# Peptides against a protein of PDB entry 2AZE: the designs that were tried, part 24

Target 1, 148 residues: chain A of PDB entry 2AZE
Amino acid sequence: AQECQNLEVERQRRLERIKQKQSQLQELILQQIAFKNLVQRNRHAEQQASRPPPPNSVIHLPFIIVNTSKKTVIDCSISNDKFEYLFNFDNTFEIHDDIEVLKRMGMACGLESGSCSAEDLKMARSLVPKALEPYVTEMAQGTVGGVF
Target 2, 101 residues: chain B of PDB entry 2AZE
Amino acid sequence: GRLEGLTQDLRQLQESEQQLDHLMNICTTQLRLLSEDTDSQRLAYVTCQDLRSIADPAEQMVMVIKAPPETQLQAVDSSENFQISLKSKQGPIDVFLCPEE

## One batch from the design tools (peptide; made by RFdiffusion4, then SolubleMPNN)

Design b1_p10_2_s4 (from b1_p10_2, 7 letters changed)
Fold by OpenDDE base, seed 2:
Structure b1_p10_2_s4 (fold): chain B 148 residues (1-148), chain C 101 residues (1-101), chain A 10 residues (1-10)
Amino acid sequence: as target 1 above (148 residues)
Amino acid sequence: as target 2 above (101 residues)
Amino acid sequence: PVVKVFTLTV
């Protein structure tokens, strides 16, 4: 009886670990798709323009963004060597990482929310190795949890 | 019996996890390849137009922060305190403002 | 030491 109980605890532990890894895998897939799609977009744009964009007009990954109402008062303090920053706001703010920005730009083809058109799904599949295509399909359908 | 059933379940979960690990390794490898490809990294950028589509500078102030790896970020967003603290150990932190245009 | 760089307002 005790042995069975121990195995049941281990079973639950493994199930939880698998669930966490599934989440990590989905995020990795989204990152891959978003990055490749972004690169593809920019490559095409530069080809059409026959030149790269002005250096000060673009921000290379990685980055984070902070946004708040223009009415928000922000005090910014910085060390002399720029190693330390302190921002004080008088109201709420939002922080977004670069991946979230790419998602909102549609670079992940709506896969992050399972909101993929046929064209979006086709694009998403084209940006991953063959071994990942079935998983991308499952993500689009919202059925990833049924695999394990 | 019950013991045999549980043992079998654990073996099946192990196989499933191994498959999952394999897929994760594929993804990790692909991301590494992207990081090592100089052309891809050159093209891995967003524009001010992209940022405006996320948060319009006409209504929102938008800052972009580029910090070295392992930079410590502390954020507090509560009714009593609204603060972001950054501390880098590997180099300077750069902050940019998205222009309203 | 940290010094104040700027204050953003409306």
Scores: peptide ipSAE 0.040, ipTM 0.893, DockQ to the pose 0.038
Fold by OpenDDE base, seed 5:
Structure b1_p10_2_s4 (fold): chain B 148 residues (1-148), chain C 101 residues (1-101), chain A 10 residues (1-10)
Amino acid sequence: as target 1 above (148 residues)
Amino acid sequence: as target 2 above (101 residues)
Amino acid sequence: PVVKVFTLTV
């Protein structure tokens, strides 16, 4: 009886760990897809333009964004060496990392929300190694809840 | 019996976790390759148009912050205090504003 | 030392 109880505890521990790893893997896959898709998009755009964009017209990863209402007043204090910044807002703001930006741009093909079209899913699959394709399919279907 | 069943379940869970680890290794390897590829890093950028597309440009201002690794970020967003503080130890912080349309 | 650089009102 006690042995069974101990094994049940271990079972629950492993299930929770697997759940966490599933979440981590999904995020890694989304990042890979988003990055590769972004690179592919930009490569194509530069080929069409026959030149890269002006250096000051683009923001390279990594970055974060802060967005707020245009009505928000922002006071910014900066150290002389630009090592320290202090922003004071008179209203609420939002912070997003670059990965979230890429997702909102559709670079993850809607896979993050399970809203992939057939074309989106095809693109997503093409941007990962073959071994990851089945998992991408499961993510699109929302069936990752299985224990493999 | 119950003990045998649990033992079998644990073995199966171990195999499942090993499969996950394998897939994660593949994925992390791909991400590392991307980080090491100079051309990919050169092409890993967004435009102001991209940034405007994620928020209503008529309503929202978008500010971009590029900070060195290990930069400390503190954000306070309460009814009485709205503040972001940044402190870098490895170099200057750059801030950019997306032009309005 | 930190100095105020700008106030933004867009």
Scores: peptide ipSAE 0.041, ipTM 0.895, DockQ to the pose 0.038; fails the geometry check
Fold by OpenDDE base, seed 4:
Structure b1_p10_2_s4 (fold): chain B 148 residues (1-148), chain C 101 residues (1-101), chain A 10 residues (1-10)
Amino acid sequence: as target 1 above (148 residues)
Amino acid sequence: as target 2 above (101 residues)
Amino acid sequence: PVVKVFTLTV
């Protein structure tokens, strides 16, 4: 009886760990898709333009976005060596990492929200190794959650 | 019996976790390859147009922060204090503004 | 175009 109880505890622990890893895997997949899709988009765009964009017109990953109302007053202070920054706002702000930006740009093909068209899903699948395609499909269907 | 059943469950879960780990390793490998590929990194960028699609500067001011790895970011967002503090240990921080344009 | 924000030296 005690042994069974111990195993039940262990079982639950493993289930929770697996659940956490599933979430991590999904995020990794989304990142991979988003990055590859972004690179692909830009490569195509540069080919069409027959030139790269001006250096000061693009922001390379990684980055963080801070947005606030255009009416927000921002006081910015930096150290001489630019190692330290201080921003003071008179109103609320939002912070977004580059992955979130890419998702909102649609670079993850809507997979993050389970809102994939057939074309989006096709794109998503094409941007991952074959071994990950079934999982991408499950993500799109919202069937990820069970232990495989 | 109950014991045998639980033992079997644990074995199955172990196998499932191993499969999961394998998939994660594949993902991390792909991401690493992207990070190591010079051309990919050159092409890993967003434009002001992209940023406007996320937050229109007509309504929102959009700042972009490029900081070295492990830069400390502290944010306070309360009714009494709205502040972001950045402290880098590995190099200078760059801050850009997406123009309203 | 992307511009650096104006900041005050601390």
Scores: peptide ipSAE 0.040, ipTM 0.894, DockQ to the pose 0.034
Fold by OpenDDE base, seed 3:
Structure b1_p10_2_s4 (fold): chain B 148 residues (1-148), chain C 101 residues (1-101), chain A 10 residues (1-10)
Amino acid sequence: as target 1 above (148 residues)
Amino acid sequence: as target 2 above (101 residues)
Amino acid sequence: PVVKVFTLTV
């Protein structure tokens, strides 16, 4: 019947929406873990050193990274007020946001790539509220993506 | 029948989405709490050593860009052109180079 | 007005 067809269309619509939200949730979880892990690491490091790092030795979030070969020639033009920058390279470059940097640092405990050891998983779980722990476990197992 | 089955499926999907929304709210709340905590923000940093672990400054030039929210970034990476354009409307953009160890 | 800040080769 026409009604069944309409409901099937709606079903697919909802499934797609849920899928999108699942992806968003996973990213949010990774961000939370990465941020908290970073903060925890730095807190511990500063406690051990009994002092904060020199102000000019650290970069606070948020930021982006641009890297290229040391052989790459870079021309940089800047406005007087520093509101505008133009970089010209003579070769390829890479851009990474801070989240990607944190992931590569292992701050997300390898949860993002399925390289989560038992210790990594324990850390990841410890950095999220209890309600999120089951989802973290599912992420580590690669079993997310279905409906609840 | 089929109609009843589909109707039930939609109800279940609604419940699933509600659960998902709840979890997302928890996550966003935690992130907001982190952003509002002065000590956490003070500790939310990376070091040059961290950056070296991502891109070795012995082989790569590593540039850090700190830009205000809503800054426009346009990048072109092709055989014909290699360019990054930044345009901020909310404040100055800061650029740093990661030195070699 | 945009001013050239630097040229890097290293």
Scores: peptide ipSAE 0.041, ipTM 0.894, DockQ to the pose 0.038

Design b1_p10_3_s1 (from b1_p10_3, 4 letters changed)
Fold by OpenDDE base, seed 3:
Structure b1_p10_3_s1 (fold): chain B 148 residues (1-148), chain C 101 residues (1-101), chain A 10 residues (1-10)
Amino acid sequence: as target 1 above (148 residues)
Amino acid sequence: as target 2 above (101 residues)
Amino acid sequence: STTSTTRTLK
């Protein structure tokens, strides 16, 4: 019947939205864990050193990085007000945002790749509110994806 | 019947989406709290050593870009052209190079 | 006119 078909279309639409939101939620959780873990690490390090690092020796979020071979020739043009940049390379380059950098640093505890040790999982759970802990567990197990 | 089944499915999906929205709101709130905490923002940084651990400047050139929100980034990475263009309307863009370059 | 200005992290 036409009514059933209409509901099928709506069902599919809702399933797609849920799938998208699941992906967004996982990313938000990873960001939260990574940020809190980073802050915790730095706080501990500064306490051990009894002083903060020099201001120009650290890179505050947000940022992106571009890396390429040291053999790559780069030409850079910058507007007078520094509002516009143009980089020309003679070879391939890579771009990474700050979140990816934090993940590669292990700040997300390997949760993003299912590489969580027991210690990693414990840390990850400790960095989120109680309501998010079950979802963190599912992410670590790789069982996220179903409709609940 | 089919209609009853679909109706039940839609109700379940609605509840699932509401649960996701709730969890997302919790996450967003936590991130906002971090952004509003001066001490947390002061401590939200990486070091040159961190960057060397993922892209060693001894082998790779590492460029750090700090751009205002809504900055446009255009990248072309092909055999014919290798280019990055940045355009900001909310302030200047800063570019940093890691040591050993 | 354009310029080329970079900053080395210390």
Scores: peptide ipSAE 0.047, ipTM 0.894, DockQ to the pose 0.040
Fold by OpenDDE base, seed 5:
Structure b1_p10_3_s1 (fold): chain B 148 residues (1-148), chain C 101 residues (1-101), chain A 10 residues (1-10)
Amino acid sequence: as target 1 above (148 residues)
Amino acid sequence: as target 2 above (101 residues)
Amino acid sequence: STTSTTRTLK
């Protein structure tokens, strides 16, 4: 009885670890798709324009964004060496990392929210190694979570 | 019996985890290749138009922060305090404002 | 001393 109980505890521990790894893998896949899709988009755009955009017109990864109402008053203090910043707002703000920005741009093909069209899914599959394609399909279907 | 069943289940879970590890290794390898590819890094950018598409600057001010690795970010967003503090150890922090137009 | 300069993307 005690042995079985010990194994059941171990089983639960492994299940939780697997769940965590599934989440991590999904995020990694989304990042890969988003990055490759972004690069592909920009490469195509630059080819069509026959030149790269001006250096100060683009933001290279990594970055974060802070957004707040245009009416929000912001006080900013910057150290002389620009090593320290302090922003004080009179109202709420939001912070988003670059990955979230890419997702909202659709760079992850809606895979993150299960909003993949057939075309989106095709694109997503094309941006990952063949070994990851089945998992991408499962993510799109919302069937990730079973033991495989 | 129950013991045998549990033992078998644990073996199956181990195999499942190994499969996950394999897939994760493939994925991390791909991400590393992207990080090491100069052309990919050059093309890994967004525009102000992209930012406007997800946060309308007609209503929202959008600030972009580029900070060196290991930069500490402290944010307080409460009814009584709205603050962001940045402290870098490896270089200057750049802050950009996304124009409305 | 502190400054309050922010660059604008072009």
Scores: peptide ipSAE 0.043, ipTM 0.894, DockQ to the pose 0.039
Fold by OpenDDE base, seed 2:
Structure b1_p10_3_s1 (fold): chain B 148 residues (1-148), chain C 101 residues (1-101), chain A 10 residues (1-10)
Amino acid sequence: as target 1 above (148 residues)
Amino acid sequence: as target 2 above (101 residues)
Amino acid sequence: STTSTTRTLK
């Protein structure tokens, strides 16, 4: 019947929305873990050194990274007030946000790829509220996708 | 019947989404707390060594961009054009290079 | 006018 068809359409709509939210939640969890892990690492490092690093030796979040071959020719135009930049490259480049950098640093404990060691998983779980631990476990196993 | 089954499925999906929303709220709350904690923000940094570990300046040039909120970034990476355009509305953009180790 | 300026992170 038409009514059943309408409900089936709605069902599919909701399933897709849930899927999108699951993806968003996973990213939020990764961000949380990465941030907390980074802070923890740096806190420990500063304690060991008994001082913070020199100001010009660190990059505070947020930031983005652009990388290209060191052989790439780059033309840069900057406005006098530094409000506008234009970069022209003669070859391909890559852009990475700070979160991706943290992931590649291992700050997300390999959870982003479901490649957590036992120690990684332990760390990841310790950096989230209790309510999120089951989801972290599912992410580590690559089994996220079910309905709650 | 079929109608009752679908209705039940929708109710279950609604409950599942509510639980999902709850978890998302927990996450966003935690992130806000981190944002509001001055000590955490002070410690939220990476080093040149960190950047070199993921993109070695011996082979790759690594450029760091710090831009104010709402800065527009346009990037084109194709055989015809390789370009990045930045336009800030709230302040100056800072660009610096990560030195080779 | 436009300029090209960069800073080196230590």
Scores: peptide ipSAE 0.042, ipTM 0.893, DockQ to the pose 0.040
Fold by OpenDDE base, seed 4:
Structure b1_p10_3_s1 (fold): chain B 148 residues (1-148), chain C 101 residues (1-101), chain A 10 residues (1-10)
Amino acid sequence: as target 1 above (148 residues)
Amino acid sequence: as target 2 above (101 residues)
Amino acid sequence: STTSTTRTLK
């Protein structure tokens, strides 16, 4: 009885760990798709333009963005060496990392919300190694979560 | 019996976790390859147009922060205090505003 | 000391 109880505890522990890893894997897949899709988009755009964009017109990853109402008053203090910044706002703000930005740009093909079209899914699959394609399909269908 | 059943469950879960680990390793490898590829890194950028598409400066001010790894970011967003503090240990921080037009 | 600086992307 005690042995069975111990194994039941272990079983539950492993199930939870697997669940966490599933979430981590999904995020990694989304990152991979988003990055590769972004690179592909930009490569194509530069080829069409026959030149790279001006250096000061682009923001390379990694980055974060802060957005707030344009009416928000912002006071900014910067150290002389630019090692320290202090921003004071008179209203609420939002912070987003680059991955979230890419997702909102559609770089993850809507896979993050399971709302990708057939074309989006095709793109997503093309941006991952073959071994990951089944999982991408599961993500699109919302069938991730089973033990395999 | 019960013991045998639980033992079998654990074996199956172990196999499942190993499969997940394998897939995660594949993903990690791909991301690493991207990070190590000079051309990919050169092309890993967004534009102000991209940012406007998700946060229109007509309504929202968009500030971009480029900071070295392990930069400390402290944010307070409450009714009485709205503040962001950045402190880098590895180099200067760069901040840009995305223009409306 | 600290200063206030704004840089706009081109």
Scores: peptide ipSAE 0.039, ipTM 0.894, DockQ to the pose 0.039

Design b1_p10_3_s2 (from b1_p10_3, 3 letters changed)
Fold by OpenDDE base, seed 1:
Structure b1_p10_3_s2 (fold): chain B 148 residues (1-148), chain C 101 residues (1-101), chain A 10 residues (1-10)
Amino acid sequence: as target 1 above (148 residues)
Amino acid sequence: as target 2 above (101 residues)
Amino acid sequence: STVSKTFTLK
């Protein structure tokens, strides 16, 4: 029947929307874990050192990084007010945002790649509200979305 | 029948989406709390050592870009040209190199 | 006006 066809189309639309929201939620969880883990690490380090690091020795979020071979020649044009930059490279480069940097640092406990040890999972769970713990567990097991 | 089954499925999907929305609200709330906490923001930093751990400065040059919100970034990475363009509308952009030790 | 800089790491 036509009405069944319409409902099946709607069902598929909703499934796709839910899938997108699941992806967004996973990213939000990873960001939360990464940020809290970073703050915790630095707090502990400063307590051990009994002082904060020199201001010019740290890079506060947000930031991005660009990496390329040290042999790459880079031409940089900067406006006088420093509002505009133009970089020309003679070879390939990579760009990474701060979240990706944190993930590669292990601040997300390997949850982003499903590489969580038991201790990693324990840490991840400790950095989210209780209501999110089941979802963190599913992320670690790779079973997110299994209910659909 | 089939119609009733599909109707039931849609109701279940609605409930599932509501659950996701609730969890997302919890996450966004937590992230907002982090952004509003002065101590957390003070401690939200990485070091050059951290960057060296993920990009070996012995082989790679690492450039750090600090830019105001809503700064436009355009990158071209092709055989013809390799280019990065930055344009800020809210303030100056700061660029510096991570040294190799 | 703009300032041009060239970076080459050896």
Scores: peptide ipSAE 0.044, ipTM 0.894, DockQ to the pose 0.035
Fold by OpenDDE base, seed 5:
Structure b1_p10_3_s2 (fold): chain B 148 residues (1-148), chain C 101 residues (1-101), chain A 10 residues (1-10)
Amino acid sequence: as target 1 above (148 residues)
Amino acid sequence: as target 2 above (101 residues)
Amino acid sequence: STVSKTFTLK
């Protein structure tokens, strides 16, 4: 009886760990798709333009964005060496990392929200190694969660 | 019996976790390859148009922060305090404003 | 000392 109870505890521990790893894997897949899709987009755009964009016209990853109402008053204090910044807002703001930006741009093909069209899914699959394609399909279907 | 069943379940869960680990290794390898590829890193950028597409500067002001690794970011967003503080230890922080069209 | 400065993307 006690042995069975111990094994039940271990079972629950492993199930939780698997769940966490599933979440981590999904995020990694989304990042891979988003990055590769972004690179592909930009490569194509530069080929069409026959030149890269001006260096100061683009923002390379990594970055963080802060957005707030255009009516928000922002006071910014910067150290002389630019090592320290202090922003004071008179209203609420939002912070987003680069990955979230890429997702909102559609670079993850809507896979993050399970809103993949057939074309989106095709693109997503093409941007991952073959071994990951089944998992991408499961993510699109929302069927991730079962025990392999 | 119950003991045998639980033992079998644990073995199956172990195999499932190993499969996950394998997939994660593949994925992390791909991400590492991307980080090591100079051309990919050169092309890993967004434009102001991209940012406008997700946060219209007609309604929202968008600032971009590029900070060195290990930069400390503190944000307070409450009814009485709206503040962001940044402190870098490895170099200067750059802040860009996305222009409004 | 501190300064107020913002860079605009072009």
Scores: peptide ipSAE 0.032, ipTM 0.894, DockQ to the pose 0.040
Fold by OpenDDE base, seed 2:
Formats: sequence, structure tokens, C-alpha cells
Structure b1_p10_3_s2 (fold): chain B 148 residues (1-148), chain C 101 residues (1-101), chain A 10 residues (1-10)
Amino acid sequence: as target 1 above (148 residues)
Amino acid sequence: as target 2 above (101 residues)
Amino acid sequence: STVSKTFTLK
């Protein structure tokens, strides 16, 4: 029946939407863990040093990085007011946002790839509200994808 | 029947989505709290050492870009064109190089 | 006009 067909289409639509939201939630969890872990690391480091790092030695979030071979030739044009930039490269480059940088630093405890040691998982769980702990566990196991 | 079954499935999916939305709201709230906490924001930084650990300037040039919100970024990475274009409407863009040490 | 300008982190 046409009515059943319509409902099946809606069912598939909802399933897809849920899948997308699951992906978004996982990213939000990773961001939270990464941020809190970073803050914790830096707080401890500053306590040990008994002072903050020099202002020009740190980069505050948010930021992006661009990396390319040291041999790559880069032409850069900047407007007088620094509102516009144009970079031309003679070879390939990579762009990474701050979240990806934090992940590569291990700030997300390997949760992004489901590669968590027992200690990593313990840390990750400690950095999220209780309600999110089960989801963190699922992420660590690579078992996220079920419907609630 | 089939209709009743599908209707029930949709109701169950709605409940599942509501639970998911709840968890997302929790995460969003936590992130907002972090953004509103001045101490956390003060400590939300990486060092040049951090950047070198993931992209060694001995082999890679590492450029840091700090731009205001809503800055337009266009990137082309192909055999014919390698380009990054930035355009800000809210303020100046800062570009830094990570030194090799 | 445009200029070339780069800052180095310390």
C-alpha cells in the first residue's frame, strides 16, 4: 500500500538522520575530551613551572595549520588591512583544524580511532559527564551505531 | 499488520532520536561552559613543540592561521592548482610560522 | 596593493 511505502521512506529518512547525529555526537564528545585534557595538561605544566609560558610561545584555540614540504615554494599576497590572504603553492599542502591537531597530540586519548588503552579510556571517561560515559565506552570499543 | 509495525518502528526511532538529542545537548552545554570559563580558555593553547611533534619543521613548513569568525577559506589542491584564499569580514587575519628547533 | 608578511612564533 502507498501508505506503507510512505512510512518506509520516512523510516529510512529517520535512520539516516540518527546516523548523522551519532556522528555529530561523537565529534562533540571528542572535542570535549580533547579540550578538557589540553587544559588539564597545560594547567599542570604551568603549576610545575610556577609561571605561564611566554606569550609568543603558545597558540590559543581556535586556529588552523597549513603544512607542506619545506621545499615547497609559496607565494603569499596580503592585503594592506590583512583582511585578505592569497597563498599559491607549487606543490601539495595539508590543512588541519585545531581539533585534528589535538587528536594527533593524543588529547582525545585515542578515542577517535577506538585505540584506547585502559588508562586512556579511564581518562576519557573522567572528562565527560556521567550520562556520556556509556557512549564513550561504545566509541572505545568501536560498537557505536546501534539505535537507542 | 504491516502498517502497525511500521508505525511502531517510527515511534521507537523517535524515542531513540530524543535520547540522542539529549546527549547532544549535554555535550553542547559542556562546550559552552568551557567557552565561558576564562581560565579554561586561557589554558586552551598548544605550543610550537606540540606542532613540531605532529609536523616536524625540519621536513615540513608549518604555518598557523588565526582568523576571526566567519572568515571565508577557499582551498584548491590539484595537479593544476595549489592555492589557499582567505577573506575576513570581521577583522585582520594573523599568520605565523612555527620555527624549526 | 598587497604585501608579503609573515610572523614567526617564538
Scores: peptide ipSAE 0.032, ipTM 0.892, DockQ to the pose 0.041
Fold by OpenDDE base, seed 3:
Parts: structure tokens; sequence; C-alpha cells
Structure b1_p10_3_s2 (fold): chain B 148 residues (1-148), chain C 101 residues (1-101), chain A 10 residues (1-10)
């Protein structure tokens, strides 16, 4: 019947919306874990050193990274007010945002790539509210994506 | 029947989405709390050593860009053109080179 | 006008 067909369409619409939100939630969880883990690491490091690092030796979030071969010739044009930059390279380059950097640093505990050890998972769980722990577990198992 | 089954499925999907929204709200709240905590923000940094661990300056040049929100970044990476353009409307852009150890 | 400058992180 037409009614059933309409409901099937609606069902598919809702499933897609849920899928999108699941992806968003996973990314948010990874960000939370990465940020908290970073803060925890630095707090511990500063405590051990009994002082904060020199101000100009650290890069606070947010930031982006551009990397290229040391052999790459770079021409940089900067406006007087530093509002505009133009970089010309003679070879390929890579751009990474701070979240990707944190992930590569292992701050997300490998949860993002299925390389989460038991200790990694324990750390990840400890960095989220209790309500999110089951979802973190599902992420580590690769079992997310279904309906609740 | 089929109609009743579909109707029930939609109700269940609604409940699932509500649960998902709840979890997302919890997560975004945690992120906001982190951003609002002065000490956390003070500790939200990476070092040159961190960057060297993911991009060795012995082989790679590592450039750090600090830009205000809403800064426009345009990148072209092709055999014909390799270019990055940055345009800020909210303040100056800072560019740092990560030195070798 | 534009200038070319590199900022080194210390």
Amino acid sequence: as target 1 above (148 residues)
Amino acid sequence: as target 2 above (101 residues)
Amino acid sequence: STVSKTFTLK
C-alpha cells in the first residue's frame, strides 16, 4: 500500500540521519579523548619538570600543519598586516589539522583506527563520562553503526 | 502486519535517535567545559618534539599555522600548481617553522 | 606590499 511505501521512505530517511549522527558522535568522542589525553600528558609532564615549558616552545591548539620535503622550494608572500599569506611550492605538500596531529600522536588511543590495546581502551574509557563508555567500547570493537 | 511493523520500527528509530542526541549533547558539553577551563586550555598544546615524531624535520620541513577563526584556506596540490593561500578577516596569521632537534 | 618571512619556533 501507499502508506507502507511512505513509511519505508521515512524509515530510510531516519536511518541515514542516524548514521550521520553516529559518525559525528564518534568524531566528537575522539576529539574529547584526544584533548583530555593531551592535557593530562602535559599536566603530568609539567609536574615532573616542576615548571611549565617556555612559552615559545609550545604550540597551543588550534593550529594546522603544513609539511613538505626539505628540498621543496617555498616562496612566501605575506601582507604587511599578516592577514594574507601566499605560499608557492615547487613540489607537493601535506596539510594536517590539529585533530589529525593528535591522532597521529596517539592521543586518541588508537580508537580511531582499530589499533586500541587493552590499556588504550582503559585510557579512552577513563577520559569520557560514564554515559559514553559503552559507545567507546563499541568503537573499539568496530560494532557501531546499528540502531540502539 | 507490515504497516504495524513499519510503524513500530519508526518509533524505535525515534528512540534511538533521541538516545544518540543525548550522547552527543553529553560529548559537546564536555568539549565546551574543556574549552572554558583556563587550565585545560593552557595545557592544550603540542611541542616541536611532538611534531618531529609525526614529521621528521630531518627529512621534512614542518610549518605551523595559527590563524583566527573563519580564516580562508585555499590549497592547490597538482602537477601544475602547488599553492596555499590564507586570508584572514579577524586578525593576523602566525606561521612558525618547527626546527630540527 | 608583501614580504617574505619565516618564523622559527623556539
Scores: peptide ipSAE 0.032, ipTM 0.893, DockQ to the pose 0.040

